# Peptides against a protein of PDB entry 4Z5W: the designs that were tried, part 131

Target 1, 305 residues: chain A of PDB entry 4Z5W
Amino acid sequence: IPDVFLELNKLWYFSAQSNLFNGEMPRSLSNSRSISLLSLRNNTLSGQIYLNCSAMTNLTSLDLASNSFSGSIPSNLPNCLRLKTINFAKIKFIAQIPESFKNFQSLTSLSFSNSSIQNISSALEILQHCQNLKTLVLTLNFQKEELPSVPSLQFKNLKVLIIASCQLRGTVPQWLSNSPSLQLLDLSWNQLSGTIPPWLGSLNSLFYLDLSNNTFIGEIPHSLTSLQSLVSKENAVEEPSPDFPFFKKKNTNAGGLQYNQPSSFPPMIDLSYNSLNGSIWPEFGDLRQLHVLNLKNNNLSGNIP

## One batch from the design tools (peptide; made by RFdiffusion4, then SolubleMPNN)

Design b2_p20_6_s1 (from b2_p20_6, 9 letters changed)
Fold by OpenDDE base, seed 3:
Structure b2_p20_6_s1 (fold): chain B 305 residues (1-305), chain A 20 residues (1-20)
Amino acid sequence: as target 1 above (305 residues)
Amino acid sequence: SALSKLDIKTNVESFYLTTE
């Protein structure tokens, strides 16, 4: 990409996604005072990510996903006082989340999907201080770590939590019961164990629950039949979705379905590929907004209601 | 059937969510 952005004092949006751009990010772009949305996703950009946050005072969205960047996660990003959305998916950092992210009060949406992030305990301990954090995607990181159940963790404004395909151990963390705005939970493709906690049914905004491909045992909590968002068409508060798309993927290299916003997901309960026992509750018939109920490959018994 | 009153998909493929 040419280093010509210094003269572009009116540049609000720069999208150069899905090209063949290589080399480093232009220094003039890293110093742009006017840019609000920067997307360079799906290129071959390399080198260290550097942003001059003191210059980039209008930066609100950053998508650098699917690039060949190297080095550390930029610890100065919290100094970008308007930066809300970050997509760093598929950047091989091999790092922990910087401690400076405790101060990232502008942050609303963060993805590190498949970014070789390490230490989930430190990551969650840091990110809980991001008071405006609504979307957190940590899929394909933390391989074989333990999902912390520390009750002191608090994500009060969290709406979307995705920590899939990490081979995480542990249980469904009790600290999620303190996230009453949670709309989407994906903890699929882990090694999570124990019982599914009944308090999940108290998450009135939860319309998408994926606990599939784990080692959960016991009965399906009856409280899941009373998920308010699935009983009644709540006016889902149209909160601003993250500026990055979501993809449904399998553990195969097949192209996933793209979803531009969490509200575009079909309302779902997926508990498939566990060791759940007991019956299917007939009261799942009360979930009039439910589009997908996947209970396959469990130890369930009795009749289908 | 209680579930037969829902236009629900059962036994579907499981996916995980990413942003990549």
Scores: peptide ipSAE 0.494, ipTM 0.910, DockQ to the pose 0.882
Fold by OpenDDE base, seed 5:
Structure b2_p20_6_s1 (fold): chain B 305 residues (1-305), chain A 20 residues (1-20)
Amino acid sequence: as target 1 above (305 residues)
Amino acid sequence: SALSKLDIKTNVESFYLTTE
């Protein structure tokens, strides 16, 4: 990308996604006072990520996903006082989340999907201080770590939590019960164990639950038949979606179905590929907004109601 | 059945969510 952005004093939006751009990010772009949205997703950009946050006072959204950047996660990003959305998916950092992210009050949406992030305990301990954090995507990180169950963790404003395909051990963490605004939970493709906790049915905004491909045991909690968002249509809060797309994937090398907003996901309960037993509750018939109920590959018995 | 009142898909393929 040419270093000409000093002349572009009115540049508010720059999208150069899905091109063949190589080399470093232009220094004039890293110092742009006018830019609000920067997307360089799906290129071959390299070098260290550097942003002059003192200059970039209008920056609200940053998408650098699927690039060949190297080095550390930029610790100065919290100084970008208007920066809300960050997509750093598929950047091979091999790093922990910086301690400076405790101060990241502008942050609303963060993705590190497949970014070789390490230490899930430190990551969650840091990110809980982000009071405006609504969307957190950590898929394909933390390989074989334990999902922290520390009750002191608090994500009060969390709407979307995705920590899939990490081979995580542990149980469904009790600290998620402190996230009453949770709409989407994906903990699929892990090694999570124990029972599915009944308090999940108290998450009145939860319309998408994926616990598939784990080692859960016991019965399906009856409380899942009373999920208010799936009983009635009234709670469709138009919440601001993150400025980055989501993808449904089965294999990391396959193109997934793209979803531009979490609200565009079909309402779903997926508990497939576990060791759940007992019967299917007839009261699942009360979930009038439910589009997908996937219970396959369990130890369930009785009649389909 | 109770479930036959819902226009639901059952026994579908499972996917995980990413942003890449």
Scores: peptide ipSAE 0.496, ipTM 0.912, DockQ to the pose 0.868
Fold by OpenDDE base, seed 2:
Structure b2_p20_6_s1 (fold): chain B 305 residues (1-305), chain A 20 residues (1-20)
Amino acid sequence: as target 1 above (305 residues)
Amino acid sequence: SALSKLDIKTNVESFYLTTE
């Protein structure tokens, strides 16, 4: 990309996604005072990510996903006082989340999907201090780590949590009960065990639950038949979506279906590919807003209601 | 059946969510 952005004093939005741009990010772009939204997703940009946060006072959205950047996660990003959304998916950092992210009060949406992030315990301990964090995507990281169950972890404003395909061990963490505004939970394609906790049915805003492809045992919690968001339409608060798309994938090489907003996902309960037993509750028939109920490949018995 | 009252898809393929 040419280093010509110093003259573009009115540049508010720059999208150059899905091109063949190579080399480093232009220094003039990293110092732009006018830019609010920057998307360079799906290019071949390289080098270290550097942003002059003292200059970039209008930066609100940053999408650098699917580039060939190297080095550390920029520890100075919390100094970008208006930066709300960050997509760093598919950037191979091989790093932990910087401790400086404890101070990232502007942050509302973060993705590190497939970014070789390490130490899930440290990551969650840091990110819980982001009081405005609503969307967190950590899919394809933390390989074979244990999902921390520390009850002190608190994501009060969390709406979307996706930590899929990490081979994570452990149980559904009790600290998620401290996220009463949770709308979407994806913990699929892990090695999570134990029982599905009944308190999940108390998450009145939860319309999308994916616990598929784990090692869960016991009965389906009857409380899932009373998920308020799936009984009635009235509580679907259209909150501001993150400035990055989501993709449904079966594997890393399959082209996924793109979804621009979490609200565009069909209301779903997926508990497939576990070791769940007992009966299917007939009260799932009360979930009038439910579009997908996937219970296949379990040890369920009795009649289909 | 109770479930036949819903226009629901069952036995679908499972996908995980990403942003890449």
Scores: peptide ipSAE 0.489, ipTM 0.912, DockQ to the pose 0.866
Fold by OpenDDE base, seed 4:
Structure b2_p20_6_s1 (fold): chain B 305 residues (1-305), chain A 20 residues (1-20)
Amino acid sequence: as target 1 above (305 residues)
Amino acid sequence: SALSKLDIKTNVESFYLTTE
């Protein structure tokens, strides 16, 4: 990318995604006072990520996903006082989340999907201080770590939590009950164990639940048949979606189905590929908004209602 | 059946969500 952005005093949006750009991010771009949205997703950009937050006073969205950046996560990003959305997916940092992110009050949406992030306990302890955090994606990190169950963890405004394909151990963490506005939970493709907790059915806004490909045991909680968002069309408050797309994947090498907004996901309960037992509740028939119920590859018995 | 009253897909492939 040429270093010509100093003269572009009216540049509000720069999207150069899915090109063949290589080398470092141009210094004029990292000092742009006018830019609000920067997307450089799916290029071959390299070097360390550096943003002059004192200059970039209008920066609201940053998508650098699927680039060859190296080094540390930029600890100064919380100084970008308008920065809401960050996508750092598929950047191999091999790092922990910076302690400075405790002060990241502008942050609403964060993805580190497949970014070689380490220490899930530290990551969640830091990110719980982000009071405006609504979307958190941590898929393909924390390999073989334990999902912390510390009851003091609190994500009050969390709407979307995705921590899939991490080989995480532990149980469904009780601290998620402190997130009453949760709409989407994906903890699939882990090594999570224990029972599915009944309090999940108290998450009235939860329309998408994926617990598939784990080691859960016991019965399906009857409270899942009373998920209000799946019984009635709640007016899902059109909360501003993150400025980055989501992808459904079966493996890391397959092309994913793209979804531009979390609200575009079909309402779903996926509990497949576990060790769940007991019957299928007939009251799943009350979930009039449910599009997908996947219970395959369990130890369920009785009649299909 | 109770479930036959719903336009529900069952036994679908399982996916995980990413942003990449």
Scores: peptide ipSAE 0.510, ipTM 0.919, DockQ to the pose 0.873

Design b2_p20_6_s2 (from b2_p20_6, 8 letters changed)
Fold by OpenDDE base, seed 4:
Formats: C-alpha cells, structure tokens, sequence
Structure b2_p20_6_s2 (fold): chain B 305 residues (1-305), chain A 20 residues (1-20)
C-alpha cells in the first residue's frame, strides 16, 4: 500500500480487504487523524502492527485479519480512546493478551480467531476488566489448555462468546452465569466434560447455543426448554453488531458461510456429538423460535416426542 | 409429535464460528 494518506485529511473509511497488498502498513495510515474505520482483511501485509494512538484519535474499528503480520500484539491499543472493534483473526502472534488490555474501556468487540494466542486464564483475567466488552471470539487458540472455572471472572456485558475448536479441557464455567445478557455461546469442538449446567436455561437472551463435539455426559437440562428468547419473540434490542463478519466453518480449510451480524444466525441448540443420555424433553416443542435442534450422535433413549 | 409442531431442522452438520 503506498504511503500517501497524509493528504487525505477527510478519509473516514478505508477498506482494501480481499486484495493482494503486501509489505508493511504505510506510516501515513498508522498516523491518520481522520480515519474511523480501517479494514485491510485478507491481504499479505507483513511486519509488526504499529498504530500511533495519539494521532489516530478517530479510529473506531480495526480489521487486520488474515494477514502475515508478526511480532507482539500492540500493547498501546488501549490508548486509542475511541477504538471499539478489533479483528486480529488469522494473525500468527504466538503471544498472550497484553496486560495493558485491562485498561481497554473503549473495547466492545474483539477477535483473535486462529491467532496462536496462549494462556486462556490470563486472557480472561485481563479481558474481564473491559467493562464495555460485548463480543469475544477466541476460536482456534489455547491448544490443550483448560477453560478456567474461576467464579471471580465477570463479563457483565458479554453478549457473544465464541471459544470453539481450541481442544480445551474442563467444564462449562459457572462464571458465565454472571453474563445475563449472553445471546450467543459457542464452545463447540473442544474436550469439555461434565454435565451441561441447568443455569444455562436462565440466560433469557440466549438464542444460539453450540456445545457440539465435546465429551458432555448426563441428561439434557430441562431448563433449556424454557429459554425465553426461544419461547417468545422478544424484541432483542439489536445492539450495534461488530464491524467484522462471522463465518460458520466445518474445518480450517473450508470456505465458511459469511454472516455480517450475530442476529442473522438461526436460533439454535446444538448438543450433537457428546455422550448425553436420557430422553428428549417434549417441552422442546414450546421453543417456537427455534430453527435448529441438533441432538445427533449422543446416547439418548426413549421416543422422539 | 410435539417437535413436529416446530419448523426446525434436526440432525444437521455441526459448524464452529470464526471471524477469518
């Protein structure tokens, strides 16, 4: 990308996604006072990510996903006082979340999908201090780690949590019960064990639950038949979605179905590919908003209601 | 059946969510 952005004092939005741009991010762009939205997703950009947060006073959204950037996660990003949305998916950092992210009060949406992030315990301990954090995506990280169950963890404003395909061990963490605004939970394709906790059915805004491809045992909690968002069309106040797309993938090499907003996902309960037993509750028939119920590849018995 | 009263898909493929 040419270093010509100094004269573009009215540049509010720059999107150069899905091109063949290589080399480093131009310094004039990293110092832009006018830019609000920056997307360079799906390029071959390299070098260290550097942003002059003292200059970039209007920066609200940053999408650098699917680039060849290297080095550390920029610890100065919390100094970008208007920065709300960050997508760093598919950037091979091989790093932990910086401690400075405890101060990231502007942050509303963060993705590190497939970014070689390490230490999930430290990551969650840091990110719980982000009081405005609503969307957190950590898919394809934390290889062979344990999902922390520490009750002191609090994500009060969390709406979207995705930690899929991490090979995580442990149980469904009770600290998620402190997130009453949770709308979407994906913990699929892990090594999570134990029972599915009944308190999941108390998350009245939860319309999308994926616990598929784990090692869960016991019965399906009857409380899942009472998920209020799936019983009634609550006018879920559509909060502003993240400025980055989501993808449904079966594997890392498959093209995913693109979704621009989490609200565009079909209402779903996926508990498939576990070791769940007992019967299918007839009261799943009360979930009038449910589009997908996937219970296949379990140890369920009795009649289909 | 009670489930037949719903316009639902069952036994579908499982996917995971990403932003890449």
Amino acid sequence: as target 1 above (305 residues)
Amino acid sequence: SELSKLNIQTNVESFYLTTE
Scores: peptide ipSAE 0.514, ipTM 0.923, DockQ to the pose 0.878
Fold by OpenDDE base, seed 2:
Structure b2_p20_6_s2 (fold): chain B 305 residues (1-305), chain A 20 residues (1-20)
Amino acid sequence: as target 1 above (305 residues)
Amino acid sequence: SELSKLNIQTNVESFYLTTE
């Protein structure tokens, strides 16, 4: 990309996604005072990510996903006082979340999907201090780590949590009960164990639950038949979605179906590929808004109601 | 059945969510 952005004093939005841009990010772009939305997703950009947050006073959205950037996560990003959305998916950092992210008050949506992030305990301990954090995506990180269950962890405003395909051990963490506005939970394709906790059915805004491809045991908690968002339409708060798309993937090598908004996902309960036993509750018939119920490949018995 | 009252898909493929 040419280093000409100093002359573009009115540049509010720059989208150069899905091109063949190589080399480093232009220094004039890293110093732009006018830019609000920056998307360079799906290029071959390289080097260290550097942003002059003291100059970039209008920056609200940053998408650098699917690039060849290297080195550390920029610890100065919390100094970008208007920065709300960050997509750093598929950037191979091989790093921990910076301690400076405890001060990231403007942050509303964060993705590190497939970014070789390490230490999930430190990551969650840091990110719980982001008071405005609504969307957190950590898929394909933390390989074989344990999902922390520390009850002191608190994500008060969290709406979307995705920590899939990490080979994570542990149980469904009790600290998620402190997120009453949670709308979407994906913990699929891990090594999570124990029982599915009944308090998940108390998350009145939860319309998408994926616990598939784990090692869960015991019965399906009857409280899932009482998920208020799946009984009635009245509680569908249309909140502003993150400025980055989501993808449904079966494996790392396939192109996924793109979803621009979490609200566009079909309402779903997926508990497939576990070791769940007991019966299917007939009260799943009360979930009038449910589009997908996937219970396949379990140890369930009795009649299908 | 009680489930036959719903317009639901069952036994579908399982996918995980990403942003890449």
Scores: peptide ipSAE 0.485, ipTM 0.910, DockQ to the pose 0.868
Fold by OpenDDE base, seed 3:
Structure b2_p20_6_s2 (fold): chain B 305 residues (1-305), chain A 20 residues (1-20)
Amino acid sequence: as target 1 above (305 residues)
Amino acid sequence: SELSKLNIQTNVESFYLTTE
């Protein structure tokens, strides 16, 4: 990419996604005072990610996903006082979340999907201080780590939590009960164990629950039949979605179905590929907004209601 | 069937969510 952006005082948006751009990010972009949205997703950009946050005073969205960047996660990003959305998916950092992210009060949406992030305990301990954090995507990281169950963890404003395909051990963490605005939970493709906690049914905004491909045991909590968002069409307050798309994937190399907003996901309960027992509750029939109920590959018995 | 009253897909493929 040519280093010509310094003179572009009216450049609010730069999208050059899905090209063949190589080399380093232009210094004129890293120093742009006017840019609000920067997307360089799906290129071959390399080198270290550097942003001059003191210059980039209008930066609100950053998508650098699917690039060949190297080095550390930029610890100075919290100094970008308007930066809300970050997509660093598929950047091989081999790093922990920087401690400086405790101060990242502008942050609303963060993805590190498939970025070789390590230490989930430290990551969650840091990110809980991001009071405006609504969307957190940590899929394909933390391989074989334990999902922390520390009750002191608190994500009060969290709406979307995705920590899939990490081979995580542990249980569904009790600290998620402190996230009453949670709309989407994906903990699929892990090694999570224990019972599915009944308090999940108290998450009145939860319309998408994926616990599939784990080692959960016991009965399906009856409280899941009372998920208010699935009983009635609540006017889900159209909160601003993250500027980055989501993808449904089965495998890392497969093209996923793209969803531009979490609200575009079909309302779903997926508990498939577990060791759940007991009956299917007839009261799942009360979930009039439910589009997908996947209970396959469990130890369930009785009649289908 | 109570479930048959819903326009529910059952036994679908399971996918995980990502941003890549």
Scores: peptide ipSAE 0.515, ipTM 0.920, DockQ to the pose 0.860
Fold by OpenDDE base, seed 5:
Structure b2_p20_6_s2 (fold): chain B 305 residues (1-305), chain A 20 residues (1-20)
Amino acid sequence: as target 1 above (305 residues)
Amino acid sequence: SELSKLNIQTNVESFYLTTE
């Protein structure tokens, strides 16, 4: 990308996605006072990520996903006082979340999907201080770590939590009960164990639940038949989606189905590929908004209601 | 069946979510 952005003093949006851009991010772009949305997703950009947050006073969205950037996560990003959305998916940082992210009050949506992030305990302890954080995507990180179940963790405004394909150990964390606005939970493709907790059915906004491909045992909580968002349509608050798309994937090398908004996901309960036992509750018939119920490859018994 | 009152898909493939 040429270093010409000094002359572009009215540039509000720069989207150069899915090109063949290589080298470093232009220094004039890293100092742009006018830029609000910056997307360089799916290029071959390299070097260290540097943004002059004191200059970039209008920056609201940053998508650098699927680039060859290296080094540390930029610790100064919280100084970008209007920065709401960050997509750093598929950037191999091999790093922890910076401690400075405790001060990231503008942050609403964060993805580090497949970014070689380490230390899930530190990451969650830091990110809980982001009071405006609504979307958190941490898929394909923290390999074989333990998902912390510390009740003191609080994500009060969290709407979307995705921590899939991490080989995480532990149980469904009790601190998720402190997220009453949770709409989408994906903890699939981990090594999570224990029982599915009944308090999940108290998450009245939860319309998409994926706990598939884990080691859960016991019965399906009857409280899942009373998920209010799946009984009635009345409370679907259309919240502003993150400025980055989501993908449904089975394999990291396959093209996934693209979803531009979390609200575009079909209402779903996926508990497949576990060790769940007992019966299918007849009261699943009350979930009139449910589009997908996947219970396959469990130890369930009795009649299909 | 009670489940037959729903227009649901069952036995589908399981996918995880990413942003990549």
Scores: peptide ipSAE 0.501, ipTM 0.920, DockQ to the pose 0.876

Design b2_p20_6_s3 (from b2_p20_6, 7 letters changed)
Fold by OpenDDE base, seed 5:
Structure b2_p20_6_s3 (fold): chain B 305 residues (1-305), chain A 20 residues (1-20)
Amino acid sequence: as target 1 above (305 residues)
Amino acid sequence: SALSSLNIQTNVESFYLTTE
């Protein structure tokens, strides 16, 4: 990308996604005072990510996903006082989340999907301090780590949590009960064990639950039949979605279905590919907003209600 | 059945969510 952005004093939006851009990010772009939205997703950009946050006072959205950047996660990003959304998916950092992210008060949406992030305990301990964090995507990281169950973790404003395909061990973490605004939970394709906790049914905004492809045991919690968001339409708060798309994937190399907003996901309970037993509750019939109920490949018995 | 009153899809493929 040419280093010509100094003359572009009115550049508010720059999208150069899905091109063949190579080399480093231009210094004039990293110093742009006017830019609000920057998307360079799906290119071949390389080098270290550097942003002059003291200059980039209007930066609100940053998408650098699917590039060949190297080095550490930029520790100065919290100094970008208007930066709300960050997509760093598919950047191979091989790093931990910077401690400076404890101060990232502007942050609303963060993705590190498939970015070789390490130490889930440190990551969650840092990110819980982001009081405005609503969307967190950590899919394809933390390989074979243990999902921390520390009850002191608090994500009060969290709406979307995706930590899929990490081979994570542990149980459904009790600290998620402190996230009453949670709308979407994907913990699929892990090695999570124990029972599905009944308090999940108290998450009145939860319309999308994926616990598929784990090692859960016991009965389906009856409280899932009382998920208010799936009984009634009244609680559909249109919240600002992240500026980055989501993809449904089965394999890392397959093109997934693109979803521009989490609200566009069909209301779903997926508990498939576990070791759940007992019956299917007839009261699932009360979930009038439910589009997908996937209970495939469990040890369930009795009649289908 | 109680479930027959729902326009639900069952026994579908499971996918995980990502942003890449």
Scores: peptide ipSAE 0.490, ipTM 0.909, DockQ to the pose 0.871
Fold by OpenDDE base, seed 2:
Structure b2_p20_6_s3 (fold): chain B 305 residues (1-305), chain A 20 residues (1-20)
Amino acid sequence: as target 1 above (305 residues)
Amino acid sequence: SALSSLNIQTNVESFYLTTE
């Protein structure tokens, strides 16, 4: 990318996604006062990520995903006082979340999907201080770590939590009960154990639940038949979506589904590929907004309602 | 009666990525 952004003093939006750009991010771009939205996703950009947050006073969205950046996560990003959305998916950092992110009050949406992030306990302890954090995607990180169950963790404004395919151990963490606005929870493809907690059914905004491909035991909590968002349409909170799309890749099909908004996800309960027992509750029929119920590959018995 | 799709689909790892 040419180093010409100093002259582009009115440039508000720069999108150069899915091109063949290589080399480092231009220094003039890292110092742009005018840019609000910067997307360089799916290129071959390299070097260390550096942003002059004192200059980039209008920066609200940063998408650098699917690039060949190296080095540490930029610890100065919290100094970008308007920065709301960060997509760092598929950047191989091999790092922990910086302690400076405790001060990241502008942050609303964060993705580190497949970014070789380490220490989930530290990451969650840091990110709980981001009071405006609504979307957190941490898929394909923290390999074989333990999902912390510390009750002091609080994500009060969290709407979307995706921590899939981490081989995480532990149980469904009770601190998620402190997120009453949670709409989408995906903890699939882990090594989570224990029972599915009944308090999940108290998350009145939860319309998408994926706990598939774990080691959960016991009965399906009857409280899941009372998920208010799946009973009635009334609580479709149109909240501002993250500036990054979600890609659901299925291993077998090259065609990933793109979801531009969390609201584009089908209302779903997926509990497949566990060790759940007992009956399928007939009251799942009361979930009139539910599109997908997947209970495949469990130890369930009795009648199918 | 009301479930439109009981998807008995195969063990396909679903990765949620925010990129291609």
Scores: peptide ipSAE 0.225, ipTM 0.681, DockQ to the pose 0.312
Fold by OpenDDE base, seed 3:
Structure b2_p20_6_s3 (fold): chain B 305 residues (1-305), chain A 20 residues (1-20)
Amino acid sequence: as target 1 above (305 residues)
Amino acid sequence: SALSSLNIQTNVESFYLTTE
């Protein structure tokens, strides 16, 4: 990418995603006063990520995903006072989340999908201080760590939590009961154990639940048949989506589904590939908005309703 | 009656990524 952005004093949006750009990010771009949205996703950019947050006063969205950047996560990003959305998916940092992210009050959406992030306990302890954090995607990190169940963890405004494919141990964390705005929860492809907690059915905005491919035991909580967002249409809170899309990649097929907004996800309960027992509740029939109910590969018995 | 597709599909790891 040429170093010509100094003269582009009116540049508000720069999208150069899915190209063949290589080398470092231009210094003039890292110092742009005008830029609000920066997307360089799916290139071969390298070097260390550096942004001059004192210059980049209009930066609201940053997408650097699927690049060959090296080094640490930029600890100065909280100084970008308008920065809301960060996509760092597939950047292999091999690092912990910086402590400076405790001060990241502008942050609304964060993705580190497949970024070799370590220490989930520290990550969640830091990110709970981000009062405006609504979307958190941490898939393919924290390999074989324990999902912290510390009751003091508080994500009051959290809407989307995706921590899939981490081989995480532990239970469904009680601190999620303090996230009443939660719409989408994916904890699939972990080693989570215990029972599915009944308080999940009290999350009135929860329309997408994936707990598949874990080691959950016991009965399906009857309270899941009372998920208000799946009973009635009325509670679809139209909130600002993250500026990054979600890609549902299937291991077998190259054609992943792209979801531009969390609201475009099909209403779903997936509890498949666990050790759940008991019956399928007939009251799942009351979930008139439910598109997908997946209960396969469990120890369920009785009649299918 | 209203469950249109009981997709008993294969054990495919579906990871949500925010990039291609």
Scores: peptide ipSAE 0.230, ipTM 0.689, DockQ to the pose 0.306; fails the geometry check
Fold by OpenDDE base, seed 4:
Structure b2_p20_6_s3 (fold): chain B 305 residues (1-305), chain A 20 residues (1-20)
Amino acid sequence: as target 1 above (305 residues)
Amino acid sequence: SALSSLNIQTNVESFYLTTE
């Protein structure tokens, strides 16, 4: 990308996604006072990510996903006082989340999907201090770590949590019960064990639950038949979605189906590929908003209601 | 059946969510 952005003092939005751009991010772009939205997703950009947050006072959204950037996660990003949305998916950092992110009060949406992030305990301990954090995506990180169950963890405003395909061990963490606004939970493709906790059915805004491809045992909690968001059309408060798309994937090499908004996901309960037993509750028939119920590859018995 | 009253898909393929 040419280093010509100094003259573009009115540049509010720059999208150069899905091109063949290589080399480093231009210094004039990293110092832009006017830019609010920056997307360089799906290029071959390299070097260290550096943003002059003292200059970039209007920066609200940053998408650098699927680039060849190297080095550390920029610890100064919390100094970008208007920065809300960050997508750093598929950047090979091989790092922990910086301690400075405890101060990231502007942050609303964060993705590190497939970014070689390490230490999930430290990551969650840091990110719980982000009081405005609504969307957190940590898929394809933390390989074979244990999902922390520390009850002191609090994500009060969390709406979307995705920690899939990490081979995570442990149980469904009790601290998620402190997130009453949770709308989407994906913990699929892990090594999570124990029972599915009944308090999940108390998450009245939860319309998308994926616990598939784990090692869960016991019965399906009857409380899942009373998920309020699946019984009635609650007015899904049109909260601002993250400025980055989501993808449904089967594996890392498959093309994903793109979804621009979390609200565009079909209402779903996926409990497939576990060791669940007992019967299918007839009261799943009360979930009038449910589009997908996937219970395959379990140890369920009795009649299909 | 109670489930036959719903226009639901069952036994679908499982995916995981990413942003990449």
Scores: peptide ipSAE 0.515, ipTM 0.912, DockQ to the pose 0.875

